# Peptides against a protein of PDB entry 8BZL, part 107

Target 1, 228 residues: chain A of PDB entry 8BZL
Amino acid sequence: SYDRAITVFSPDGHLFQVEYAQEAVKKGSTAVGVRGRDIVVLGVEKKSVAKLQDERTVRKICALDDNVCMAFAGLTADARIVINRARVECQSHRLTVEDPVTVEYITRYIASLKQRYTQSNGRRPFGISALIVGFDFDGTPRLYQTDPSGTYHAWKANAIGRGAKSVREFLEKNYTDEAIETDDLTIKLVIKALLEVVQSGGKNIELAVMRRDQSLKILNPEEIEKYV
Target 2, 242 residues: chain B of PDB entry 8BZL
Amino acid sequence: SRRYDSRTTIFSPEGRLYQVEYAMEAIGHAGTCLGILANDGVLLAAERRNIHKLLDEVFFSEKIYKLNEDMACSVAGITSDANVLTNELRLIAQRYLLQYQEPIPCEQLVTALCDIKQAYTQFGGKRPFGVSLLYIGWDKHYGFQLYQSDPSGNYGGWKATCIGNNSAAAVSMLKQDYKEGEMTLKSALALAIKVLNKTMDVSKLSAEKVEIATLTRENGKTVIRVLKQKEVEQLIKKHEEE

## One batch from the design tools (peptide; made by RFdiffusion4, then SolubleMPNN)

Design b1_p14_8_s1 (from b1_p14_8, 9 letters changed)
Fold by OpenDDE base, seed 5:
Structure b1_p14_8_s1 (fold): chain B 228 residues (1-228), chain C 242 residues (1-242), chain A 14 residues (1-14)
Amino acid sequence: as target 1 above (228 residues)
Amino acid sequence: as target 2 above (242 residues)
Amino acid sequence: GYYLEVWELQEKKA
């Protein structure tokens, strides 16, 4: 069965395992990324943390380096592998090149990693898409998306996961220069976009903000509620 | 049949590499890319399918990649595979430049990548790249050049060719309209628009859906440029008036 | 059918 073959083409030119990995992403919690003028914002749908679950263990937004963070949709275990490799690469780059990675560089690294898992027998594709945001050394905010195939593109705004269609439709309508004129407006845009698919308001949103020359800040629920 | 098509690097009883053929099928559904060699330059024209409003500004082109100062390529097929191959092309070109202190000849770059493609059809545990490429370039040996390569690692030089969706029809049109020895870059651009208008699966050709790059020589230097949307619009308009 | 990127899959479902 071609659908069980990890890295082979179907007669009609499909890579079924890649397509199925993309379907796995669509089942993931929604993540959104928006590039502002001097800010990048990631938002993720929080699954209701079970009452006894430690909140620290349910983070879908992670730093790859001081200047780069990532949100993902899809298989959490697959994401861990990608994140760890990306972190190692970021550190290696700092050691060897003496500069932090560009957002494009680390995205390309992740994309290449994913692509290799679509072409090597005995390995399945990663069941994740990622939104990778950060700042280049020149202070330019960047947003990239990568999918299970290893494709990547730069975006002004995008979304991944189960609610991505609705969130993208919202962003396509509402992403304007005016809507991102300030950091606060950019944050509000992300929250409003997520609220298209997230029930019960700000309590179910994880939000991370990177401002120019600042570290990743994860907003607490109270901070998020101020923007609602 | 299924036993042979499920493995990446084995011959069928008929001597066919089904995984290569299936990779070519994937390319047949990709956006159209064409190349035309002229006396005074060479061009690539490609269908742009990703026109999302939320895309960040394209630094160069969606489907046309600058490889070095003297070469560019366009891709048809799996974008992720294309990204890997285009990166490899850049690395090969750079390594050659560092080693020999001169730019890699166009055909040598094409051949080097084709050897990689071929290896992915021969060595176990690998699948073919689902990508065909058109290469445009200039070198001191052969001047302006156009090459095509496929998933098998085969390549050839062309005066005009097409890959991707409706490529066979496009090639037929190119054969009819290409005037050997008389092709100017201006005429080549017009021909590109004519062919794309007939081969793209669109009701109306628009500049937003077409990328065109030209490679020329100016003052003894290679110039690779992507046409601006307005320039493409003018070409389309001119075609509509004829 | 042919291989679709994530964004193409999204457009096809629209």
Scores: peptide ipSAE 0.014, ipTM 0.534, DockQ to the pose 0.025
Fold by OpenDDE base, seed 4:
Structure b1_p14_8_s1 (fold): chain B 228 residues (1-228), chain C 242 residues (1-242), chain A 14 residues (1-14)
Amino acid sequence: as target 1 above (228 residues)
Amino acid sequence: as target 2 above (242 residues)
Amino acid sequence: GYYLEVWELQEKKA
């Protein structure tokens, strides 16, 4: 059976394990990314953190480097492997090239890693999609998405996970130059987009902001409520 | 479709890893393990199921393992898998200590093992470990800590949690009775007994059926102590009087 | 399919 093999084509040219890994992504918490003029914003649906869970260990948005951060949807353990590899590559690049990675470079690295796991009989695909945002050295904001296949593309805005369709539809309608004219409007756009699929306002949203020449900032619930 | 459950490292059409899910289900049949974080310490409480008269009583703990001077863990699931993982934890901790001349941070040890667990879910020819772990520890970065990990390689930090048999009911009770910011080790011990008394499939809770370990700080050193049977008996008695 | 679908918010390669 072709669908039982990790890395074989079906007669019609499908890689079923890759498609099934995408189904794993669709079960993940929703993540959204938006590129503004001088800001990049990531938002993630917080599943109701169990009352007794330490929130520091449930972060869905992480830094890959000082100029790059990532949100993901799908298998958390798989994501950790990808994040760790990406962090090592970012540091290696700084040491060998003496410059930070571009957002495209690290995205391509992650994509290549994922692709290799689709072409080995000894490995299953990664069950994750990622939104990768940051700033290039020239101060240009970037947003990329990767999927389990190892494909990647640049975006103005995108969403992944269980609510991605609804969030994308919202973004297609509401992403305009006017809607991203300011940092605050860009943040508001992300929050509004997430509220299409997230109940109960700012308490169920994790939001990260990166501005030009600034570090990643995770907004607290009170800061998020100001934009609602 | 159940046709994918015979493979360890493939996704179902729905994006599920059935072998990981089945490993988690198997853990649900294991003895109950509790972890509770307090302001002045952290504890593990585990159900002891293998009370065989011919077992050498010298086993200090059946389900609670000291990892290093600053960390311990409890296990729910396949004993052989648990032994492999606990040994690996010890080796990782020792290698770190030798390399850096300081104890490994608690979360770093947990993540190192979780990466191993994850690998056994991704690489062909391997099966998931049929084990969940609770970790207790102290480090200079975060102080007292409690972690849980599962067969998928996921982990999280907790104030209180439970794995194994009746874990869902135990977690519900912990959520009800855990007082955030006010939990002392004494109160945590009492809570552990209360929860175990309700969740263990026994007519009466006895000290022989429960293992409890505490991790505290004394004079700037971590102290890991397994409670004596008499101490556990006293905790049970106190609970029965309340 | 297993490829990312192109939609309106994708940056066109110049």
Scores: peptide ipSAE 0.115, ipTM 0.681, DockQ to the pose 0.019; fails the geometry check
Fold by OpenDDE base, seed 1:
Structure b1_p14_8_s1 (fold): chain B 228 residues (1-228), chain C 242 residues (1-242), chain A 14 residues (1-14)
Amino acid sequence: as target 1 above (228 residues)
Amino acid sequence: as target 2 above (242 residues)
Amino acid sequence: GYYLEVWELQEKKA
């Protein structure tokens, strides 16, 4: 039936719909994640919020649980589906296992969800990559990335979206133990990385910080400007 | 290219969902709908295209729908799709009320519908809804609210926005004239008329071609009111005198 | 906008 999306292998072994979903991600706004020593930081390119748009509804960084947050690149509506399911899973895990999810666990859950949408007839892949950061219950900071295929890996630092290449190149050069020695330096690293692709400075950056045993904090523009 | 244009729920090589984009294009040809948030209320203003002389002066709103006691919406796009979605909104709102014994928060209702819209972009055998909506509402969490949603299932909150024909031009005018923090419902109504007068492809704006609804709070209750034709005429007249 | 943009960096597979 011409009406059903089918993710099938090409003769060359490619899943074109997955690759094309990855192209959708590349059209998304840039996000960066960095794991510090006792901090995880997510930064996202704010497109100039339309002057009449409510900033509350334009947030690109979302809490999944008290110990986990996510940034994403790609289709916003697809992201809501993933976020909602992940939140439900986090709560379910707390109820059933009596502990918060590990960052790896929830990443694997999201990855599995994405993967299923690559094999299910009548579904297209999610047009989303995600950076998932947080702390495990033992206080270990974690950063994971997942893509439309359902692959996931742990990272020290990563970037997704349209400026990801430039941001990654920056991070590869500048991510050192010295650069993440303090929380402030880690935050500064994220901001500097985003400034490689974001015009007009701190006003166009959304920044979220999670420290050990602390809740997710979204930095206001004034707080961001202190690091610029 | 063309291979992906006709298939629903398939990414193009460039990562585009052409069926969603085409649905958005179809909405661009629909009658203009405006939403404006004020300090003391929120309004919808919509172009009425189907003026049938034989329709009894029934104050029917062609494009503005009451969803519950605290919310209304306006639709741009395919009428049949709009009817399905507006009915679904009412059902969602009612189910929530029954389940939680309180009105559904505005954003939650918008999100619930947006998830449905999104599903029609991701599941095979479905096409996107060819409809954008403006939502106005009040809740105890955020007060007066204005939202816009599109065929992709994206939504956003707005101080003022427009969907349908000449929406880009309308939004530009709204950006110029909207005074943040100083917008009264009266000023919002005047702004709506001003923008519609410039964006509607009509030689002269007439009250018969415009539907306006306001949502206000009176004595701790939400009041949704569709303006009478005479009230709209007065607004148009005032605009012409300025 | 139709697209939300976010950037990627990977950690090593365990």
Scores: peptide ipSAE 0.060, ipTM 0.590, DockQ to the pose 0.113; fails the geometry check

Design b1_p14_8_s1 (from b1_p14_8, 9 letters changed)
Fold by OpenDDE base, seed 2:
Structure b1_p14_8_s1 (fold): chain B 228 residues (1-228), chain C 242 residues (1-242), chain A 14 residues (1-14)
Amino acid sequence: as target 1 above (228 residues)
Amino acid sequence: as target 2 above (242 residues)
Amino acid sequence: GYYLEVWELQEKKA
């Protein structure tokens, strides 16, 4: 019975559960990532927080380590599992190798985790895509994206979630060396990209910035409005 | 399609986890539970549905569970699932206390259980827990807190929220009447009675049908108290006079 | 497809 095999190939070679997990991602809030010269920026669409909900508990951008952060689109509970495992790996790497993870290393770890959940009959795929940004030890800014399949690639800029197509189209047109020449311009590019799909301006954007040799900074709404 | 009603939680073509949604639907038929955060405390209010004359003196809350000295929860959904999860919460809290020699932070306890719930939505041969929880607590990091978790393993912090029967209507009422920054525990209790009176499918609200617990700080200690029936009667009477 | 679409903002694999 196909019911026991969670993720199986169709007769035409499709992994439907992976494709359906990608549909779950497309229902997620939009996230955008941009690599600047000496900065990485993540932006996420804030869904209208219920009036009585604590915004602190609805964060879609999180640190994996001091030098790496992640945004996601899709199932929040699935994302939490991935985040927790990634954090443990980052700490383990520091203890074992005595250096922080590279952004590629932790991305590959996350991708491998996701891939394993697509191959086991006892597990469904993770319903998340992730944008993983940070700095390598040499100070190089990195941006990676991964999907429910466990595929990952390096990007200059990318977007995930419901508005990803429109945001990507915007980034393809507007991402230039001039547009990322400064940290402020890079931040502005992310905000402008999100505004293609986010209604009501900067109040509905969560923005995080990581600069070289600096910790993740989450911008407050007032700081975001300065770039709008 | 009935094919997604299998014991294994899988994605639909539209990217939906129907088993999780069905678990949430089951919770919608459970008795109403409210949580309200105040400046000086936090409360849970829950509907009692099983009032049988032969029930021995209701010494214990049917729906409100003490987790540790600093936290309590209320449950909406399948009773057996609730018992398993509440026991697990207690075990997690105890293990943390033994390991770190301090009480577990409220959000960490909630998250730990939510990871368990999530696992039951992802691993084959398991069904989601048919339970939503409201958590009230105090810790040194964030003070008084209110959380809600669902069968998916999602959670959120709230100023006020509702789970179970007529939860959407209750949340709407809470949004209208909740005064941010000005909520006292006394006002929160009055609001809880007001909302329960409208959301419970009963002609008259009685103290027998309502359980209320408050969490406060007294002399640097957390105090979790279940209100006596007489205290609940007084709250109902006061509401009827307004 | 199961692979992310390659577009102009993808870093070339060295």
Scores: peptide ipSAE 0.055, ipTM 0.606, DockQ to the pose 0.019; fails the geometry check

Design b1_p14_8_s2 (from b1_p14_8, 8 letters changed)
Fold by OpenDDE base, seed 1:
Structure b1_p14_8_s2 (fold): chain B 228 residues (1-228), chain C 242 residues (1-242), chain A 14 residues (1-14)
Amino acid sequence: as target 1 above (228 residues)
Amino acid sequence: as target 2 above (242 residues)
Amino acid sequence: GYYVEVWELQEEKA
């Protein structure tokens, strides 16, 4: 069947394995990204960690480099492969070009990797979408999204995963210049957006903030509650 | 039947490459792109489908890509496949420039990509690219040029053509209205709007939904310009008044 | 061909 064949077109011109990978993303926990003036913010729905689970192993937000971080929705194992490849590329770029990657550059790298997995008969698509945020060397904040097909675009704000539709609808209404006027307002916007789909407040949110010329900061639950 | 259509690089008993045909079907669902060659320039006109308020790249061409100083292309089909192919076109053009210290001739760039497309239809373990391209360019050999290529690796030079949704109807209209030897860039722009207005699945043509790029020669240099929304709006308004 | 051929609009290269 065409739907079970990897990397083949259906008679009606669909790549069903890519579409099914997109369905796997929709089953993932919600992630949100927002670009502020001098800040980028990622938020992710935190599932209740089982008592015996090491919280360090369940990070849905990760650094790719000092100036770039990524959140994902979908298959965690697939995400790990993409993250590792992206980290190697970031380091290679620093060594060969002597500058950090731009957010667009590393997004394009990830996108091209995903696309290749949609065209090789020996590989299935990655079951992940990613929000990639960071700062270019000139201090410009950037937000990109990529999906299982390898498509990518730049965004002011976006969401992926289960609650992405509701979160996007919220962002479309509430993303204004006034709403991102300060770093704190930008953080509040992300939290409010996630609260559209996340129950029980700040305890179920993982939040990462990157400010201009600063390293990635993961907020603790107490810091998140200050914005709620 | 199912054995042949599920394999990327084999002929059916009837001599058909089903995966190439299915890639063409994918292109048929994409937004309309058209190209028109004029005496004083060439143009691409493309349907914008992804209009979202939160997009940051709202002012960038969604479907029209500059390849080098003398060439641009438009794409119909799978966006991720398009990004790979447009990047490859830029790399080919740059490598040629570095090797020969002159811009790559338009047809040579088109042919180089078509060889890649063809390879993806012949070598096992790869699917065809779900992308057709229109190329516009200028070179010293043939002047202004318009090319079309498809997933098979076939290409041709055209005076006017269309790819994507309702392309057959668009080509029929172009055939009826294109006046050989009398086509100015101004008349080509008007023709592009006329064809898009009839072939796009929209109730009303708006400047937000149309990208237009022109390629001209000014002072011995190629100028590739994406029309501003206001300019496109004026073209639409003029068409509505006729 | 895999695309619609319109001979009248095709560029003939000498």
Scores: peptide ipSAE 0.013, ipTM 0.496, DockQ to the pose 0.043
Fold by OpenDDE base, seed 4:
Structure b1_p14_8_s2 (fold): chain B 228 residues (1-228), chain C 242 residues (1-242), chain A 14 residues (1-14)
Amino acid sequence: as target 1 above (228 residues)
Amino acid sequence: as target 2 above (242 residues)
Amino acid sequence: GYYVEVWELQEEKA
């Protein structure tokens, strides 16, 4: 059966392994990204961290470079491979071009990597979608999404993972210029969006904020509760 | 001829990697391995299942492997796969030491192996490793550490965890009895015995059926020690008296 | 085709 092969076209033109990788993403923890005026915010659903698990090792939001960070939904091990390659590319770009990557550049790199894994014999697609946020050198905030197919698009706001539909519906209704007028309002929008699918408040949310010319800041639970 | 690599781990229609899940299922039937992090050390406790009378006295732990001077691991799953992975861990650690003239950080070693595991779930002609590992170690960055990795290439840090047979029940007991911030190596050893006594499908826990290793710091050096049978017997006896 | 559901929040390709 074509669905049991490496990524090949079905008679009707489907790439089943890519579609099935997208189903893996839908089982992942929800992540949301919002672009504000001078801020980008990533939020992720914290699965109930097992009481005895070290939270340090369960980060779902990671820096790719000083000006770029990523959240993902889907297979964590697959994500680690993508993150590592992206980090290497960011550093390589700094060395060869003498400037940080643009958010679009690194997104395109990741997308191209994913696409190659859909076309290469003897490889399965990456079972991840990613939200990539950051600032270009000119200070423009950016948000991109990638999927297992290697497609990518720019967004004002988006969500991935199991709760993505509900979160996107919320964002479509509530993302306005007024809702992102300030950094605090933008953060509040992300939290409210996640609360559509996450039970019981700030304890189950990981939130990261990047402001213009600032490093990625991960908010602690007490900081998150101030916005609820 | 489209070379269908029939051995490639692929997604199911539901987005599942069944070969990885089946590898995890196989590990569920393996002997129990416990790891417990304490303030003054970290330990591994593993079930010995292969007590073959004709096996030469296992001078070395069957399930606990020294990786370098600062790290050890225990394995649940396919022994042959375990041997390959533990050898790879040693090679990675050695290469790092030679290159950087310092020991590899614990998490970096774990991650390096996990990337290998992941690759065996993504590249054609390969099957997942039928192995979960617990890692104990010390480094200057994070001190004493405990990690768990699975066939998918996922890993996490833990204060206490269990892999293999009855791991879910063991984890439940660990969650109940683990005292965060107050765990001494002595109390961790007692907890390990308590959990193993309840989770091992044996009528009576014996020192012959349990391997325990501790990792401590003495005079600024890491000490990895496998407990002698007599020491394990004393721990069991103490538990029976309580 | 891969339905790229163009959601309203997608930025127009400039």
Scores: peptide ipSAE 0.065, ipTM 0.713, DockQ to the pose 0.019; fails the geometry check
Fold by OpenDDE base, seed 3:
Structure b1_p14_8_s2 (fold): chain B 228 residues (1-228), chain C 242 residues (1-242), chain A 14 residues (1-14)
Amino acid sequence: as target 1 above (228 residues)
Amino acid sequence: as target 2 above (242 residues)
Amino acid sequence: GYYVEVWELQEEKA
């Protein structure tokens, strides 16, 4: 059966393991990314943290480098492998090229890694999609999305995970130059987009902001509630 | 959907890793192990199922393993898989110590093993480990810590948690009785006995059927101690009197 | 699906 093969095309040209990995992504918590004028924002749906769970260990948004951060949907353990590889590459690039990676460069690296796991014998695809945001050295804000296939594209805004369709529909209607005119408006747009699929407001949202020439900032629940 | 369970390391049409799920389900049949974080220490309490009279004096805890001077773990699942993973943990910790001249941070050790677990879910010719672990430790970064990991390579930090048989019921009890910020090691030990008494499928809780280890700090050093049977008996007796 | 849908918020490849 073609659907049981890791790296084999179906007669109709599909890679079933890649499609099934996409289904794993759709079961993941929703993540949204928006590029503003001088800001990039990532938001993720927080599942209700178990009362006795340490919230520190449940982060869905991570830094890859000082100028790049990533959110993901899908298998957390798979994501950790990708994140670690990306961090090593970011550091290696700084050492060898003497400049930080561009957001496109690191996205392409991640995409190439994912693609190899779709083609290499004895490997299954990564069950993750990623939103990668940051600033290039010229100060240009960037947003990229990559999926289990190893495809990647640049976006103004995008969403991944279980609520991605509803969030994207919201963004298609509401993403305008006016809606991203200020940093605060951009943050509000992300929160509103997530609220299409997340119940109970700011308590169930993780939000990260990267402004031009600033480090990644994770907003606390109180800061998020100010935008609701 | 079950047609995919015969192959390791592949997705089902609905995006599930059945071999990982089945490994997790199998762990539900293993002996109960719980961990509780306190202000002044952290503990593991594990069900001892293999009480064979003919077993030579188990000088070492059957279910609780010392990893290094600052960390211990308990395992629920396949014993052979547990042995492999606990050996890997020790090796990782030793290599780190040799390389950096300091003990490995707790979360880094947990993560390193979780990456191995993940690899066994992704690379062909391998099956997932049929093992969940609880980790207790101390480091200079976060102090006392409790972690849980599963066959998928996922992990999380916890104030209290349980793996193995009746783990869901145990977690529910822990959520009810765990007092955040007020938990002493003494109260944690009492809570552990309370939970085990209700979750173990035994008519009467016996010290022979329970292993308890505590991790504390004394004079700026980590102390990992397995409680003596007499100490466990006293804890059980105290619980019966309450 | 296997292919990502192209929609209005996609940046044009310069």
Scores: peptide ipSAE 0.089, ipTM 0.607, DockQ to the pose 0.019; fails the geometry check

Design b1_p14_8_s2 (from b1_p14_8, 8 letters changed)
Fold by OpenDDE base, seed 2:
Order: sequence, then C-alpha cells, then structure tokens
Structure b1_p14_8_s2 (fold): chain B 228 residues (1-228), chain C 242 residues (1-242), chain A 14 residues (1-14)
Amino acid sequence: as target 1 above (228 residues)
Amino acid sequence: as target 2 above (242 residues)
Amino acid sequence: GYYVEVWELQEEKA
C-alpha cells in the first residue's frame, strides 16, 4: 500500500520526499545564524505580521534549554514537534547525566529524529531546516545546521529558508575575524546579512542573542534599530 | 497531479502538502466564525446554517463549544472532525486540571491540540482534520486570549480573526474597523454583527442565524455566556439603526 | 542531492 511507503528511493537513487521537504524549507522565511567569539546570534525574517495577529505567537526563535536555542525555516507545526522533543531531551539529559547537553549532542538528537522520519514507513520527512546555536559547558559557542534529511554540520555562519543563498553569499564575503571581534559587530553582521533579503529594514527582523553564561535574549525592534 | 490526492499526506514536488491545503479549502465552505478580543472580554460569533424548526430549543450552540470553565471554541469545517477535536480538547483540559490542580493555560491547550492536528498531517494512513478552530479563553498569564488553529497544526494569537466562508473578506473588515487598545466587549459585539452581516451574504441578518458567546471575568471567575436570541436581535436592530 | 553543500564557513570536521 502506497500509504505506508511514503519515502522511497527513486530508480535513480533519489529520496523525492526528502527533496520535496527541502523545497518546503526554501519557501520558509529566511533564518541566519552566526557564531562569534563569545556570542551566538540568530536572526529571522519576520513576515509582515497580520495587523491583528499577536506577534508573541509568531516566534521563530525558541530556547531548547538555557544554553541552546533554535531557529527554523519551513513548516511551523513540524518545527513545534521537533522543538518539544528536543526540550524533553535537554531536560532528560540534565536529570540523567547531571550536565546540560552540548550543542552537538542536541543537534545530533534532532538530526537522528529527522532521519528516522525519512526512513520510517507511514511517516513523511519533517519540512524544516534548523539553525541550532548555543554554548557548551566549557563556554565554547557553537552553531549547527540540520535539514529534512537529518544531516547536520557545524558552521561559523549559515542561513536557511528562501533567502539563504543570498545571505550565505554575503556571509562568505563578510565573515572575518574582524567582523566578529566584538559582540556588537557580530550582531551587526547578522542584521546586515538579513538585510540582503529583508525589505523595510530592522522592523522585519527577529533577532536573538546568546552570550556566554547568559540566557537567550530576544532583542526588541528598538534594540535592533540601534545596529542598523 | 491526482497522485497527491491520496489519503496519505505527502509533499508535492514544490514542497506543498496538498491534503492540508484541500482541508483548508473545505473549511472555506463552512459557516463563518468570528473571534474578537476586547479589553474586558472576548467573543465568538458563528453562523447557524441549519435552522430546523424541529430542533429542540435546548440546542446548545451548534458551533460554539465550552471546553472548560475558562475556555470555549468555535469550529469551521467537517462536523464529525470538529466533534472529535472538541472532545479531545475537553479531555486534555480535564487531565491537566487533575494532574496539576489548576486550569490549563489557554495556549497550552491550543498547542496540545495543534500537535495532534500536525500528527495527522505527518503520519501515513491519516488525513488532516478538515477543521479550523477559534479559541477564546482567560488565564492568569495572559488574561483574555483569542487563538486560531488550522488543519496543519499551525496556530496564532489574534486580536480579531475569522474562519470559514468569506473569511478573507471578514478579516479585511476587521482590520479596518478594529480599534486597537480601545475595544470594549460592547463595541466588539457591534463589530461582530457588522462583519457577519456582510460576510453571510444575506439581505437581512436574523438572530436565528447567528450564535454569539462572550467570555468575561466576574468576581474573579470566568463567565462564558451564550447570548439569547433576544439579545442578538437587539444587537442586529442596533446595527440596522446605524 | 539532498546533502548540504560544503562551503568556506563550515567548521573543519575534527
């Protein structure tokens, strides 16, 4: 029954449902992540919030734990499932191992979850890519990206979603040791990168910052405008 | 391509979930439901399409459901699917109350159901629920709240919104007439009547065709009230006089 | 392919 074999190989070896899930990601709002020296920054394109919509409920950046946060591109409902499972794992790890997760650990967990949904009968892939940032217990800033296939890699900077190509091209040109020398410069780099694809300036950007030994801070529009 | 019209929700080559989109389209043909958040309360207004004279007068709202003491919802879409989801909402709320000895926060109830909806879009052998919901509620965290959820399992908080037939036009009217920060429940009721009169494409709005529920706080308790037909008639009359 | 292209901003695999 076709109802069970959702993700199958094509004759030429392609997993079409994974590729099509990646197309869903490409339709998502752009997200960017940058690792600084002692800071990690996530920025997301705000789609024009409908005039009567509560912005609080449209957050695309979320904490997974005190030391880890995630941005995503693609299907919001799919992302919520991944986020919830990741949060449970972070809490479980703290209880069982008595230490917070490393950013790599939780990324691998998320990646493994996604991969299982590409191989399990009766499940479609998650239509999301994620940027996962945070600090390891040793204070090392980390940035990982994962896609619908369950692949993951560590990055200095990366972008996902509809504007990802343009943002990555910008980051390849502008990510230098000098550009991330300070926390403020790192934040500015993220904003500039997003402005390559976001119209109407800082009002359409959601920005989150995690500094070493600090909790996730979501910047308000006024704080963002200071960097523009 | 009809290949994506199967009961199993899969991605199209363009990354679309057509079964979810088709479920949303089905909802577009359902009776109109409005939600409006005010400073002193929140309301749901829904179109009644089945006016049968033989319906027992005791008929609770066809489209508005009390979920617990602090929340209600309205539904647009497949009635059978709506009944399943509204029952699940009640069960989730009850289990939470038993477990934590406090009412479930509004957003948590909404998200719990949205996770169920999402699962029906991801697991094989299941179709999406052909239902959108509006939720009204009060909790100690955010006060009065209005949420909308769709077949995808997406949700959002709103000051005012609409689901069902002519929802896009209704939302446009709400955007024009909704006064942020100045909305009273009284003004919200008037706005609901105004929008429904235009959305229902009827020459004359009658109280028989409209259900309205309000959620308010009285003496530190949530009060959910379905307006009587006479009260709705008065609202319609007032609108016609303007 | 569905693999992420490696570009200059990728961290070296330890």
Scores: peptide ipSAE 0.038, ipTM 0.598, DockQ to the pose 0.019; fails the geometry check

